# Designs tried in a protein design run: peptides against a protein of PDB entry 6RO1. Part 38

Target 1, 216 residues: chain A of PDB entry 6RO1
Amino acid sequence: LGKEIEEYIHKPKYCLPFLQPGRLVKVKNEGDDFGWGVVVNFSKKSNVKPNSGELDPLYVVEVLLRCSKESLKNSATEAAKPAKPDEKGEMQVVPVLVHLLSAISSVRLYIPKDLRPVDNRQSVLKSIQEVQKRFPDGIPLLDPIDDMGIQDQGLKKVIQKVEAFEHRMYSHPLHNDPNLETVYTLCEKKAQIAIDIKSAKRELKKARTVLQMDEL

## One batch from the design tools (peptide; aimed at target 1 Q20 R23 S106 Y110)

Design b2_p21_2_s2 (made by RFdiffusion4, then SolubleMPNN; from b2_p21_2, 13 letters changed)
Fold by OpenDDE base, seed 2:
Order: C-alpha cells, then structure tokens, then sequence
Structure b2_p21_2_s2 (fold): chain B 216 residues (1-216), chain A 21 residues (1-21)
C-alpha cells in the first residue's frame, strides 16, 4: 500500500509540478535514509535508451540533505551518504533521481538564496526540525488525488483500500495482529497524514504565518 | 546538460558531483 502510492507520486508526470524550491521531500533508498530534505532545483537530462533510441528523459532533483561528514570529504568522487543517527552531519545539496523521492510534503520552506555558507544550509535543517516539532505525527504529505491531481484508477483503488482498511481498523480495534500493526503503523502514518491533510493545510497556513511572523 | 546543471548548482551551493542513484 504505502509503496504502491510511492510508485505513483515519484513519477515525473505527477511530481514535477510540486518540485519547487523549498518543497520538503523525503529521500530513502534501501539502507540509506536521508529523512526529510528540501528541494533546491530540478533538471531534465536528455537520455537516449541505448537499445531503442527512445528518448527516456532522466529527471534529477537537487535536494538539500543531511549528509555524513565522511561522504562530504569525497563529494567530488563518491555518492552522498546520510548522516548517522549519532552524528550531526552537514546539510549538502545532493542531485537525486526523482524516482528516489519516497515522499513529497505539502510544506514548502523559505530557503536562503545563497546556500554556499554552511550556516545558511544548516539554517534549513533548523527549519525542517521546527516543522517536525509542529507535526509530531509526521510532516504532512501532498494528497496524491486532491493536491497532485492524480486521476489514475490504480491509485484510486489503492487509496480506497487504505481508507477501507483504516475504517475497519478503527471499527475493529481488537485485531492486534503485531504484523498488521507494523504495516498498519506505516499505512496509518501515511493515511493519517492523508486524512490530516485538511487539518494540516489549516495548521500549515497557521505555521507559515507563524514562521513568517517569527522572521519579522 | 547534467554537467552544465552541476556547474550551475556548484555556483549556488556545494553539491555532490555524483547523482545519487
């Protein structure tokens, strides 16, 4: 369910309109969890499929991510690695393939125009952490249907299954299947985030107003 | 294109040269 939703939202045809500078996105790939970062820019790379000659454009998004200090030493030759849980890390811009975005938030932050100074990059981390404090149940996601306008019937069926599953779970609290709880906590976090989009849009409007007022 | 993009990116912020894949 959660992965099935991700398979839709990371498609360029759906997500590109939402990859504006300052958009919160989550980057997670297998063992690498960068957590939440901020979109800086995106680009389209012309790619020709070697076997078909078909134009298969690659989309690369530049995301300001919390990277390990070790990976930063080799930033010219090695791929970025996420900061370890025990380290502070450093915010760095990482070019990421768009399909590696595991989540897209309804939140868009203000970012400094000059991200060359470390302090400006680290200020964005403070802003992300402030958003995380305001949303203890998780940073609000874009609704794939209501916000992203995805009309795909496959996605609608997935969402309906999630909603029906949530409705059944809330109506039948006694199915404490611990294996279900792990899938449910992931689905509940995603679908509670979807249900909370209306409340989160109101709180986000309040939170943006407060963040703008605290900078004045 | 990607190189030009990375060069433009490097002007705006320190950026990893390798695309994360």
Amino acid sequence: as target 1 above (216 residues)
Amino acid sequence: ELEEFLEKAKKLAPTFEKVYT
Scores: peptide ipSAE 0.444, ipTM 0.752, DockQ to the pose 0.048
OpenDDE base, seeds 1, 3, 4, 5: peptide ipSAE 0.008, 0.012, 0.007, 0.014; ipTM 0.424, 0.403, 0.425, 0.461

Design b2_p21_2_s3 (made by RFdiffusion4, then SolubleMPNN; from b2_p21_2, 12 letters changed)
Fold by OpenDDE base, seed 3:
Structure b2_p21_2_s3 (fold): chain B 216 residues (1-216), chain A 21 residues (1-21)
Amino acid sequence: as target 1 above (216 residues)
Amino acid sequence: ELEEFKKEAEKLAPTFEKVYV
């Protein structure tokens, strides 16, 4: 269910309008968890499929991500790797395929005009950490219907199934399955993230005012 | 002008050459 919603959100047709500079996005792919990063830019790359002559547009988003120090040494020849949980790492711009974005936040940060200095890139990490402190239940997501305007009936059916599953979980108090509590805590965090999108739109107006006040 | 200048300055940031796939 959560993964099925992600399959809609990461489609370029839906997410591209929201990939503005400063947008918080989460990058997670298989074993690689970069956590939350910040959109710097996006580009359209054309891939020529050899057999069709049709340009299949690939979209690449440049995301400021916390990378391992080892990964940075090999940045010319190797793909980016996430910093270890215990590692400080370093914020670096990573070109990421748009379909690898696991989450898109309603939060948009101010980014330094010049990201060439390491200190400017690391300041963005401090800003992400400050947002995470303000949202202990998790960084608020974009609502796929209310914020992203996705009209897809398949997505609406998935959301209805999630809501109906949540409602059934609330109605069945007897299954203290710790896996159900984990899914419920994830779904409550997601539904609370959806409710928190309305409250966080109000608080984001306040938090954007506060983050602008700390830069003045 | 300033938004285009920001986009150009952002392109000059140290960036991984390989697209993460």
Scores: peptide ipSAE 0.391, ipTM 0.718, DockQ to the pose 0.053
OpenDDE base, seeds 1, 2, 4, 5: peptide ipSAE 0.005, 0.018, 0.014, 0.011; ipTM 0.356, 0.433, 0.468, 0.472

Design b2_p21_2_s4 (made by RFdiffusion4, then SolubleMPNN; from b2_p21_2, 11 letters changed)
Fold by OpenDDE base, seed 4:
Structure b2_p21_2_s4 (fold): chain B 216 residues (1-216), chain A 21 residues (1-21)
Amino acid sequence: as target 1 above (216 residues)
Amino acid sequence: ELEEFKEEAKKLAPTAIKVYT
């Protein structure tokens, strides 16, 4: 279900209008979870499919991400790696294929006009961390229907299934299995988080939610 | 507009790492 929604959101035809500078996005590639970063820019690269000769444009988004310090040493030869949980890391502008965007936030930050200084990049990390503190249940997502305007019937069916699943989870508290209580408390926390995110989104949508870095 | 924005953004991100795929 969550992955099925992601497959719609990361499609260029839907997400590109929302990839403005300062947009919070989550980047994940396989086992590499960079967490939340900030869009700096995007570009269209011409790609020719080797088998069809058809122009398959690759969309690359430049995202300011928290990277491991090791990634900096080998940046010419190796791909950037996410900072380890216990590592400070460093904020770096990483060109990412648009399909690696696992989430898009309703939050948009003002970013420094010059990201060359380390301090300017690290200031954006502080702003992300402040947003995370303001949203303990998670950074608010864009609504794929109401915010992104996705009219796809497949997505509507997925959302209806999610809502029906959430409703069933609320309506049927599964009885006294202590292992189920831990899964249920995690799922109720996730569902309460989703409601609180929806509520926080509505409040944020009422406020023109360009968070100034100076206001964070 | 989009190209001007791309040129401005290239000035913003001189430390672009290798494309992450």
Scores: peptide ipSAE 0.024, ipTM 0.450, DockQ to the pose 0.059
OpenDDE base, seeds 1, 2, 3, 5: peptide ipSAE 0.015, 0.019, 0.018, 0.015; ipTM 0.372, 0.491, 0.444, 0.432; seed 2 fails the geometry check

Design b2_p21_3 (made by RFdiffusion4)
Pose (drawn by RFdiffusion4):
Structure b2_p21_3 (pose): chain A 194 residues (1-46, 58-67, 79-216), chain P 21 residues (1-21)
Amino acid sequence: LGKEIEEYIHKPKYCLPFLQPGRLVKVKNEGDDFGWGVVVNFSKKSLYVVEVLLRCAAKPAKPDEKGEMQVVPVLVHLLSAISSVRLYIPKDLRPVDNRQSVLKSIQEVQKRFPDGIPLLDPIDDMGIQDQGLKKVIQKVEAFEHRMYSHPLHNDPNLETVYTLCEKKAQIAIDIKSAKRELKKARTVLQMDEL
Amino acid sequence: PNAKEIFVKIEDGEVILEEKE
């Protein structure tokens, strides 16, 4: 569901109008993410590209690392979420100290909103009048309710058990696909003709 | 665009919040 919502937000017809300098954006590509960042501007490429400050062809910052902000161009279809907040940015972003200042400014924004950095309502704000997105948002609130209600959500060992479950779940996916092709390969193809 | 937005500024260690529609 979460990835489905991102796809609607990826549509440039819907998200480009809200990519004003200083907008907070979360970006993820093929798995790894850079946390949150701030946009500077955007233009066409070659698809659209926006230059965004992120924590880090570079890779994202690790959890233990304090991080160093760097501006990088990214494709628009790599934005996972868009916030309602537009934090002020310096005019000349060339200095390192200003880049750290922006990192500290967002650290203060995250404090002003411990419930989470507010996101744009894709309908009330972004204007996605598509009916499919309605049923998606409904399933999200319902499944989030199911998640927090699960006895394991609070358990500190949840991440330890969740990984063993993820491993055991992937091994099972292999067995399923492997058996699928086996049922096919083992099949005699010309028996119906006979 | 017609949306709810929050502007954040920091001057002299003070945080300034502005809401606009």

Design b2_p21_3_s1 (made by RFdiffusion4, then SolubleMPNN; from b2_p21_3, 11 letters changed)
Fold by OpenDDE base, seed 5:
Structure b2_p21_3_s1 (fold): chain B 216 residues (1-216), chain A 21 residues (1-21)
Amino acid sequence: as target 1 above (216 residues)
Amino acid sequence: PNARLIEIRIEDGKIIEKEVY
């Protein structure tokens, strides 16, 4: 159910108006969970589908993410990796495809104007950690209907099912609900999305390598 | 759309300003 909602909210048609600088977002790429980061900016890139020649615009959001220091040493060739649980990590601006956003918060932070200094980037991590302390039950999400204004009837049906499932989960012990199979099917769809993300990330890496070659 | 925007300003790890829209 949460993943079906994710499939709506990460669509550029719905999420772009909410990707302002300072917006808290969750980023997940395949097995790599970066957790909460902060939007810096977004850009539209022209892309052409390799098989059809159709224009398929790619939306890239630059997000401040807590990255492993090991991944930064190899940053010329390797994709950023999330900081290990025991690692402090380092805040880096990472270009992320918009469909990699697993959640969008109602929270928007004031961010430093200059994110080139390490200290300014690390100050944003302190701000995220303070927001997490203020919301022990989790950072608040944008409501896809009330806040994001999504009118899709498919989403409304998904939300009604989520609410009915949550109500049943709180009223009865989970072990006998036939909707557990639906949760597994949603886990498989997320695994498929993670594969599609791997392909799109490879294309983004190729596009970045081309941009870096034009700057050399 | 009146998105509930919570703008939070944090200095020295403390919330100094909170706006709720």
Scores: peptide ipSAE 0.093, ipTM 0.738, DockQ to the pose 0.601
OpenDDE base, seeds 1, 2, 3, 4: peptide ipSAE 0.034, 0.078, 0.049, 0.066; ipTM 0.699, 0.695, 0.661, 0.694

Design b2_p21_3_s2 (made by RFdiffusion4, then SolubleMPNN; from b2_p21_3, 10 letters changed)
Fold by OpenDDE base, seed 3:
Structure b2_p21_3_s2 (fold): chain B 216 residues (1-216), chain A 21 residues (1-21)
Amino acid sequence: as target 1 above (216 residues)
Amino acid sequence: PDANLIYVRIEDGKIIIEKKK
């Protein structure tokens, strides 16, 4: 179900309006998880092959990602690789196909105008890490229905199933079902998406309350 | 560091930008 939600979110017709510079996004490519990065820019690449009908335009988003230092050496010929958990890595602007976006945050960062200096790129990593510290339950996600305005009935059904499942999990903890771990892993991913949406709404409500308190 | 964080929420078709001061 989490993967089903991702299949809607990464569609250009839904996500492009939210890919502004500074938007936090998660990038996954096959087995490579880059984690959270920051949108720098996006471009439309029309593969207009002359004779075949309108091929769906490919959209590429430039994302500032934490990359391994090893991948930088091979960057001329090889795709960027994510930094290992134990290494510092280096922030690099990586062109990413839009369908490789696994999540979109409600958070948008201010980014330096010039990202050519390594220090400017690394400053963005510090900002991401600060956001992560402020959100111990995870960086808040855009709600696909409420925030992204997706009206697709298929997505609504998926979300309803997730909500119904969460409600059932909380009301009837299947503590004794041996399939609970598999269901919990799937449901933790699903519940983590729905909890991330609900938690994001709560954190946004808290942030709004704090902002209202600071304006009083 | 908070000055650079913008929360974007859409309510009633409007984008609400909340700056965490």
Scores: peptide ipSAE 0.122, ipTM 0.669, DockQ to the pose 0.091; fails the geometry check
OpenDDE base, seeds 1, 2, 4, 5: peptide ipSAE 0.106, 0.115, 0.109, 0.102; ipTM 0.667, 0.668, 0.656, 0.661; seeds 1, 2, 4, 5 fail the geometry check

Design b2_p21_3_s3 (made by RFdiffusion4, then SolubleMPNN; from b2_p21_3, 9 letters changed)
Fold by OpenDDE base, seed 5:
Structure b2_p21_3_s3 (fold): chain B 216 residues (1-216), chain A 21 residues (1-21)
Amino acid sequence: as target 1 above (216 residues)
Amino acid sequence: PKAREIYVRIEDGKIIIEERW
């Protein structure tokens, strides 16, 4: 059910108004979970679908993410990797396709105007860690209906199912609900999102190669 | 409905949280 909500909230028509500088967002790319990062900026890029010639606009959000130091040495050609759990890592501005946002927070940070210095980027990590300490039950999310204004009836049905599942999970110990099938359907959608992310990584790599050619 | 926004500022090692409606 959480993943079905993700399929709505990461759509540009819904999330773009909330991608202001300083917004906390969660980034996931296939098996790579970056956790919580901070929006720096977003851009719209023109893209043409190779098979249809149709204009399909790509939305790229620049997100400050905790990356592994190993991935930084190869950062010219390789995609950034999340820092290992026991690794300090380094905060870097990473271009991310908007559909790779798994969550959007109601929290908006004040960020340094200049993120070129490492110390300014690392100060934002301290801010995220302090927010996480203040919200032990998790960083608060934007409500997709009340905050984001999504009117989609499919989303409303998903939320009603989540609320009914949560209410059942709190009212009955999990051992007796035969709706294990709904958990399986969620795992299949998880696999489909991972495939869509793989396709999107290929498109991002193509879009980045085009940007590097314009800077040479 | 206005989106609830939580603004977080760190000043002098203190977290200032401001809610805006």
Scores: peptide ipSAE 0.347, ipTM 0.861, DockQ to the pose 0.655
OpenDDE base, seeds 1, 2, 3, 4: peptide ipSAE 0.336, 0.336, 0.332, 0.335; ipTM 0.857, 0.856, 0.856, 0.860; seeds 1, 2, 4 fail the geometry check

Design b2_p21_3_s4 (made by RFdiffusion4, then SolubleMPNN; from b2_p21_3, 6 letters changed)
Fold by OpenDDE base, seed 5:
Structure b2_p21_3_s4 (fold): chain B 216 residues (1-216), chain A 21 residues (1-21)
Amino acid sequence: as target 1 above (216 residues)
Amino acid sequence: PNAKLIFVKIEDGKIIIEEEY
């Protein structure tokens, strides 16, 4: 289900308006998970389909990604690789095909005008880490319907299935607790304090449902 | 210095920008 949503979001006709400088995006390539990076710019490249001769424009986004230092030494011959979990890594501007974007955040960062200095690139990593610290349940995603304006009926059906599955999963643990009314009243007071937090966390919960469906 | 965060949401066809310092 999460992967089916990704197949809509990474389409240029939907995502290009949201690829502004400073936009947080996730990048995955053939099992390499770079995690969250920051958009610098995008470009359109003319491409010709090899079998039909039809013009198939390729969209390339330049993304600041945390790369392994080993991959940077071989950068003349090898593609950039993600930093190992225990590695600090180094922030690099990597050209990425738009279809390799697995997620797009509602968050944009202010980025330095000059990204040539290592310190300026590493300052962006500190900013990403601060955003992750503020959002322990995950960085908020753009809503594909409400924010991105995707009207595709296939996507709407996927979202409805995700929402119905989430509703069932959260309803089942509550049905077996004999103190359910007391837990509901505490959850409603927490949900009223969390309705101000849940305007922010309904965006987070729709976002979390998309992320949890990638692990199933 | 903490980077200026700009939260971007779209409500009623308008882009709402909320800035956190």
Scores: peptide ipSAE 0.309, ipTM 0.783, DockQ to the pose 0.100
OpenDDE base, seeds 1, 2, 3, 4: peptide ipSAE 0.115, 0.026, 0.179, 0.229; ipTM 0.739, 0.598, 0.715, 0.742; seed 2 fails the geometry check

Design b2_p21_4 (made by RFdiffusion4)
Pose (drawn by RFdiffusion4):
Structure b2_p21_4 (pose): chain A 194 residues (1-46, 58-67, 79-216), chain P 21 residues (1-21)
Amino acid sequence: LGKEIEEYIHKPKYCLPFLQPGRLVKVKNEGDDFGWGVVVNFSKKSLYVVEVLLRCAAKPAKPDEKGEMQVVPVLVHLLSAISSVRLYIPKDLRPVDNRQSVLKSIQEVQKRFPDGIPLLDPIDDMGIQDQGLKKVIQKVEAFEHRMYSHPLHNDPNLETVYTLCEKKAQIAIDIKSAKRELKKARTVLQMDEL
Amino acid sequence: PPKLGEFTLYEEEKEEIEKKR
């Protein structure tokens, strides 16, 4: 579901109008993410590209690392979430100190909103009048309710058990696909003709 | 340069964005 919502938000017809300088954006590509960042401007490429400060062809910052902000161009279809907040940015972003200042400014925004950095309502704000997105948002709130209600959500060992479950789940996916091709390969193809 | 923690919320920008549509 989360990924499905991102695709609606990826549509440039819907998200480009809200990519004003200083807008907070979360970006993820093929798995790894850079946390949150701030946009500077955007233009066409070659698809659209926006230059965003992120925590880090570079890779994202690690959890233990304090991080160093760097501006990088990214494709628009790599934005996972967009916020209602537009934090102020310096005019000349060339200096390192200003880049750290922006990192500190977002650290203060995250504090002013411990419930999470507010996101744009894709309907009330972004204007996605598509009916499919309605049913998606409904399933999200319902499954989030199911998640926090699960006895394991609060358990500190949840991440330890969740990984063993994830591994056991992937092994099972292989067995399914492997059996699937085996049932095909093992099949005699011309028996219906006969 | 701006001070730390300064920002604007979408509610204050909404009318300006609607005019640009």

Design b2_p21_4_s1 (made by RFdiffusion4, then SolubleMPNN; from b2_p21_4, 13 letters changed)
Fold by OpenDDE base, seed 5:
Structure b2_p21_4_s1 (fold): chain B 216 residues (1-216), chain A 21 residues (1-21)
Amino acid sequence: as target 1 above (216 residues)
Amino acid sequence: MPKIGEYTEISELREELLASL
């Protein structure tokens, strides 16, 4: 369910209006979870689809993220990696594809005008940590309907299922029901299957487009 | 205290970005 909401909110047509400088966002790339970072800027890059010659614009957001010091030493050859839990890390501006945004906060921070000094970047980490202390139950998210104005009926049905699930969880006096973990695991598996089906449909569409080009 | 920016109404931020696209 949460991953199904993520698949809506990270679409450029919905999230770009909210990617202002200072916006808190979560970044996840495959197995690398960077946690909460801060938007610095975004850009549109022209991309040409290799199989159709059609223009498919890529959106890149520059996000100030907590990176491992090891990944910074190897920055010429390796992608930035998240800081380990026990590591201080270093805040770096990382170019991120918009579809790697796992969450968008209602919170917007003031950022320093010059992010070249390490101290200015590390001051933003202190500000993120202060926001996390103020919200012990988690940093507040943008509402995809009320804040983001997403009218998609598929999203509304997902939200209604989340709300009905949360209401059942909080209304059940058994906060420790082992069935809850089973339902979470089933919801995660279902979300993963939905991603895998969507990926397989994209690959099938690419393969059909290549076959049509070889038949022409 | 880090100044958490005042909640600029999400409405005003929408108009500024639509004007820049």
Scores: peptide ipSAE 0.030, ipTM 0.638, DockQ to the pose 0.187
OpenDDE base, seeds 1, 2, 3, 4: peptide ipSAE 0.029, 0.014, 0.015, 0.010; ipTM 0.613, 0.493, 0.491, 0.404; seed 4 fails the geometry check

Design b2_p21_4_s2 (made by RFdiffusion4, then SolubleMPNN; from b2_p21_4, 10 letters changed)
Fold by OpenDDE base, seed 2:
Structure b2_p21_4_s2 (fold): chain B 216 residues (1-216), chain A 21 residues (1-21)
Amino acid sequence: as target 1 above (216 residues)
Amino acid sequence: MPKIGEYVHYSELKEELEKLK
C-alpha cells in the first residue's frame, strides 16, 4: 500500500509544485536508501524516446543527500552511494530522477544560498537531524489528497483501504479477545505512552531548543 | 511494511513551525 501511494506521489504532474528549494524528500534508488535529503533545484530535460521519437521530458531534481565519501572519489564515473550507518558521510548535491523520490515532506528548510562550501552542506545535515529529532515518529509527509491535491480515484481507494485496514487493526482486536484487548490496551497504552513520551520529548526539546537558542 | 509516515497536514506543521520561531 505504501508503494502504491509512492507511485502517485513521484509523478511529475503531482510532485513538481512541491519540489521547492529546501523541501525535505526521501530518496531511494533500488537498493540504495539515501534517507532524507533536501531539494536544491529541479530541471526539465528534453528527452526523446529512442523508439517512438516522442518527446518524453525527464525531470531531474537536485537533492542534497548524505553520501559515502568513498563514492565521491569516483563521482565523475560512478553514481553517488548513500553513507553507511557507521560513517559520517558528506552532504552532496545529487541529481535524482523524480521517480526516485519515495516521500515528500511537508517540512521545508532554509538552506544556504551557496552550497559549494562543505560546511554549508553539512549544516543542512544538522538541520535534517534536528527535524528528525523533533519528529521521532518520522518526518511528516505531505498528504497526497489534502496537501498535494491529487484527485485520482485509484489513490483515494488505496488510502481508503489503508484507513480501513488501520481501523480494523485498531478496532477488531479490541473487541473479540480479552487477552488481545489487554495486549492492544497495552499496545495502545504503549503507543499512547510512546506518543506521550514523544510529545514530552518534543516539549522538552522545544524547551531545550529555545534554551539553546537563548544561549547562542 | 514501511510504516507509512503519518500524513500531517501542512497547515498543522506550519503552525507548529511558526510556534517554534
Scores: peptide ipSAE 0.019, ipTM 0.470, DockQ to the pose 0.056
OpenDDE base, seeds 1, 3, 4, 5: peptide ipSAE 0.011, 0.019, 0.018, 0.019; ipTM 0.347, 0.516, 0.486, 0.424; seeds 3, 5 fail the geometry check

Design b2_p21_4_s3 (made by RFdiffusion4, then SolubleMPNN; from b2_p21_4, 12 letters changed)
Fold by OpenDDE base, seed 4:
Structure b2_p21_4_s3 (fold): chain B 216 residues (1-216), chain A 21 residues (1-21)
Amino acid sequence: as target 1 above (216 residues)
Amino acid sequence: MPKIGEYVEISELREELEAKK
């Protein structure tokens, strides 16, 4: 169900208005999970579909991601790799295809104007880590319906199923497993945080979303 | 709570964390 939601949110028609500089996004490329990064900018690239000859624009978002130091040495020839769990890594601006965004946060951070210095990039990592500390149950996500304005009936059905599943999980008497209670409390806090963010977001959204799509 | 489209300063997030402790 989570994956089904991801398939909607990473579509350019839905996510592009929210890919402002400083937006927290989660990036996954096949087996590589970069985790949370920060949007720097995005660009539209002309692409020709090999089979139809039709122009299929590729949307590339530059995301500041925590990368392995090994990947930096080969950056001219090899794709960036995520930092290993035990590795400090280094924050790098990585061009990412928009469909590789697995999540989009409601959180938008200020970023340094100059990201060339390592210290400026690493300061953003510290900021992400502070956000993660603030949200122990996970960084708050944009609501695909209320925040992103996705009206797709398929998505609405998926969300209804998720909500029903969550409700069932919350109503399930397995309250006696201390490990389940911790997971449950984390899920409830996540849900409440998501609701609180959703309420705050509705007021800001109406004005800016329309203008960016007409210029693409 | 961070509003959509608004920038959030980390200082504000820290203050909120400290207030909830």
Scores: peptide ipSAE 0.122, ipTM 0.683, DockQ to the pose 0.142
OpenDDE base, seeds 1, 2, 3, 5: peptide ipSAE 0.020, 0.022, 0.033, 0.028; ipTM 0.521, 0.583, 0.646, 0.599; seeds 1, 2, 3 fail the geometry check

Design b2_p21_4_s4 (made by RFdiffusion4, then SolubleMPNN; from b2_p21_4, 11 letters changed)
Fold by OpenDDE base, seed 5:
Structure b2_p21_4_s4 (fold): chain B 216 residues (1-216), chain A 21 residues (1-21)
Amino acid sequence: as target 1 above (216 residues)
Amino acid sequence: MPEIGEYTEISELKEELEAKK
């Protein structure tokens, strides 16, 4: 169900208006999970489908991502790889096809004007980490319907199924099913997406309150 | 505390989107 939602949100017709500089996005390329990064810019590239000759524009988003140092040494020949869990890594601006965005946050950060210095790029990582500390249950997601304005009935049905599943899971504590851990892990990932939507609405309300309280 | 830059409110994004339409 989470994957089905991702298939809608990464479509250019829906996500492009939200890919402003500073927007937090999650990037996944096949087996490589880069985690959360920050949008720097996006561009449209003309592409012609080889088989039909039809114009199929490709959208590329430049995202500041935490990359392994090993991949940077070979950056002339190899694609960027995500930092290992125990590695500090280095923040790099990576061109990413829009369909590789797995999530889009409601959070937008200020980005330094000059990202050429490594210190400026690493400062953005500190900002991401601070956001993650403020949201221990996960960085808040854009609501596909309420925030992104997606009117697709297929998406509405998927969301309704997710909400119904979450409601059933929380209303019926399957206390004794040994498959609960697997269902909870999958449901925590899926419910974390939907709870992140509801909790993100609540925590966005709280974070607005906390940001307003820290300025008091 | 690292100055988390000014969060752009979702409300401002909606206004910018409506202005582009």
Scores: peptide ipSAE 0.016, ipTM 0.523, DockQ to the pose 0.263
OpenDDE base, seeds 1, 2, 3, 4: peptide ipSAE 0.019, 0.019, 0.010, 0.008; ipTM 0.539, 0.506, 0.493, 0.434; seeds 1, 2 fail the geometry check

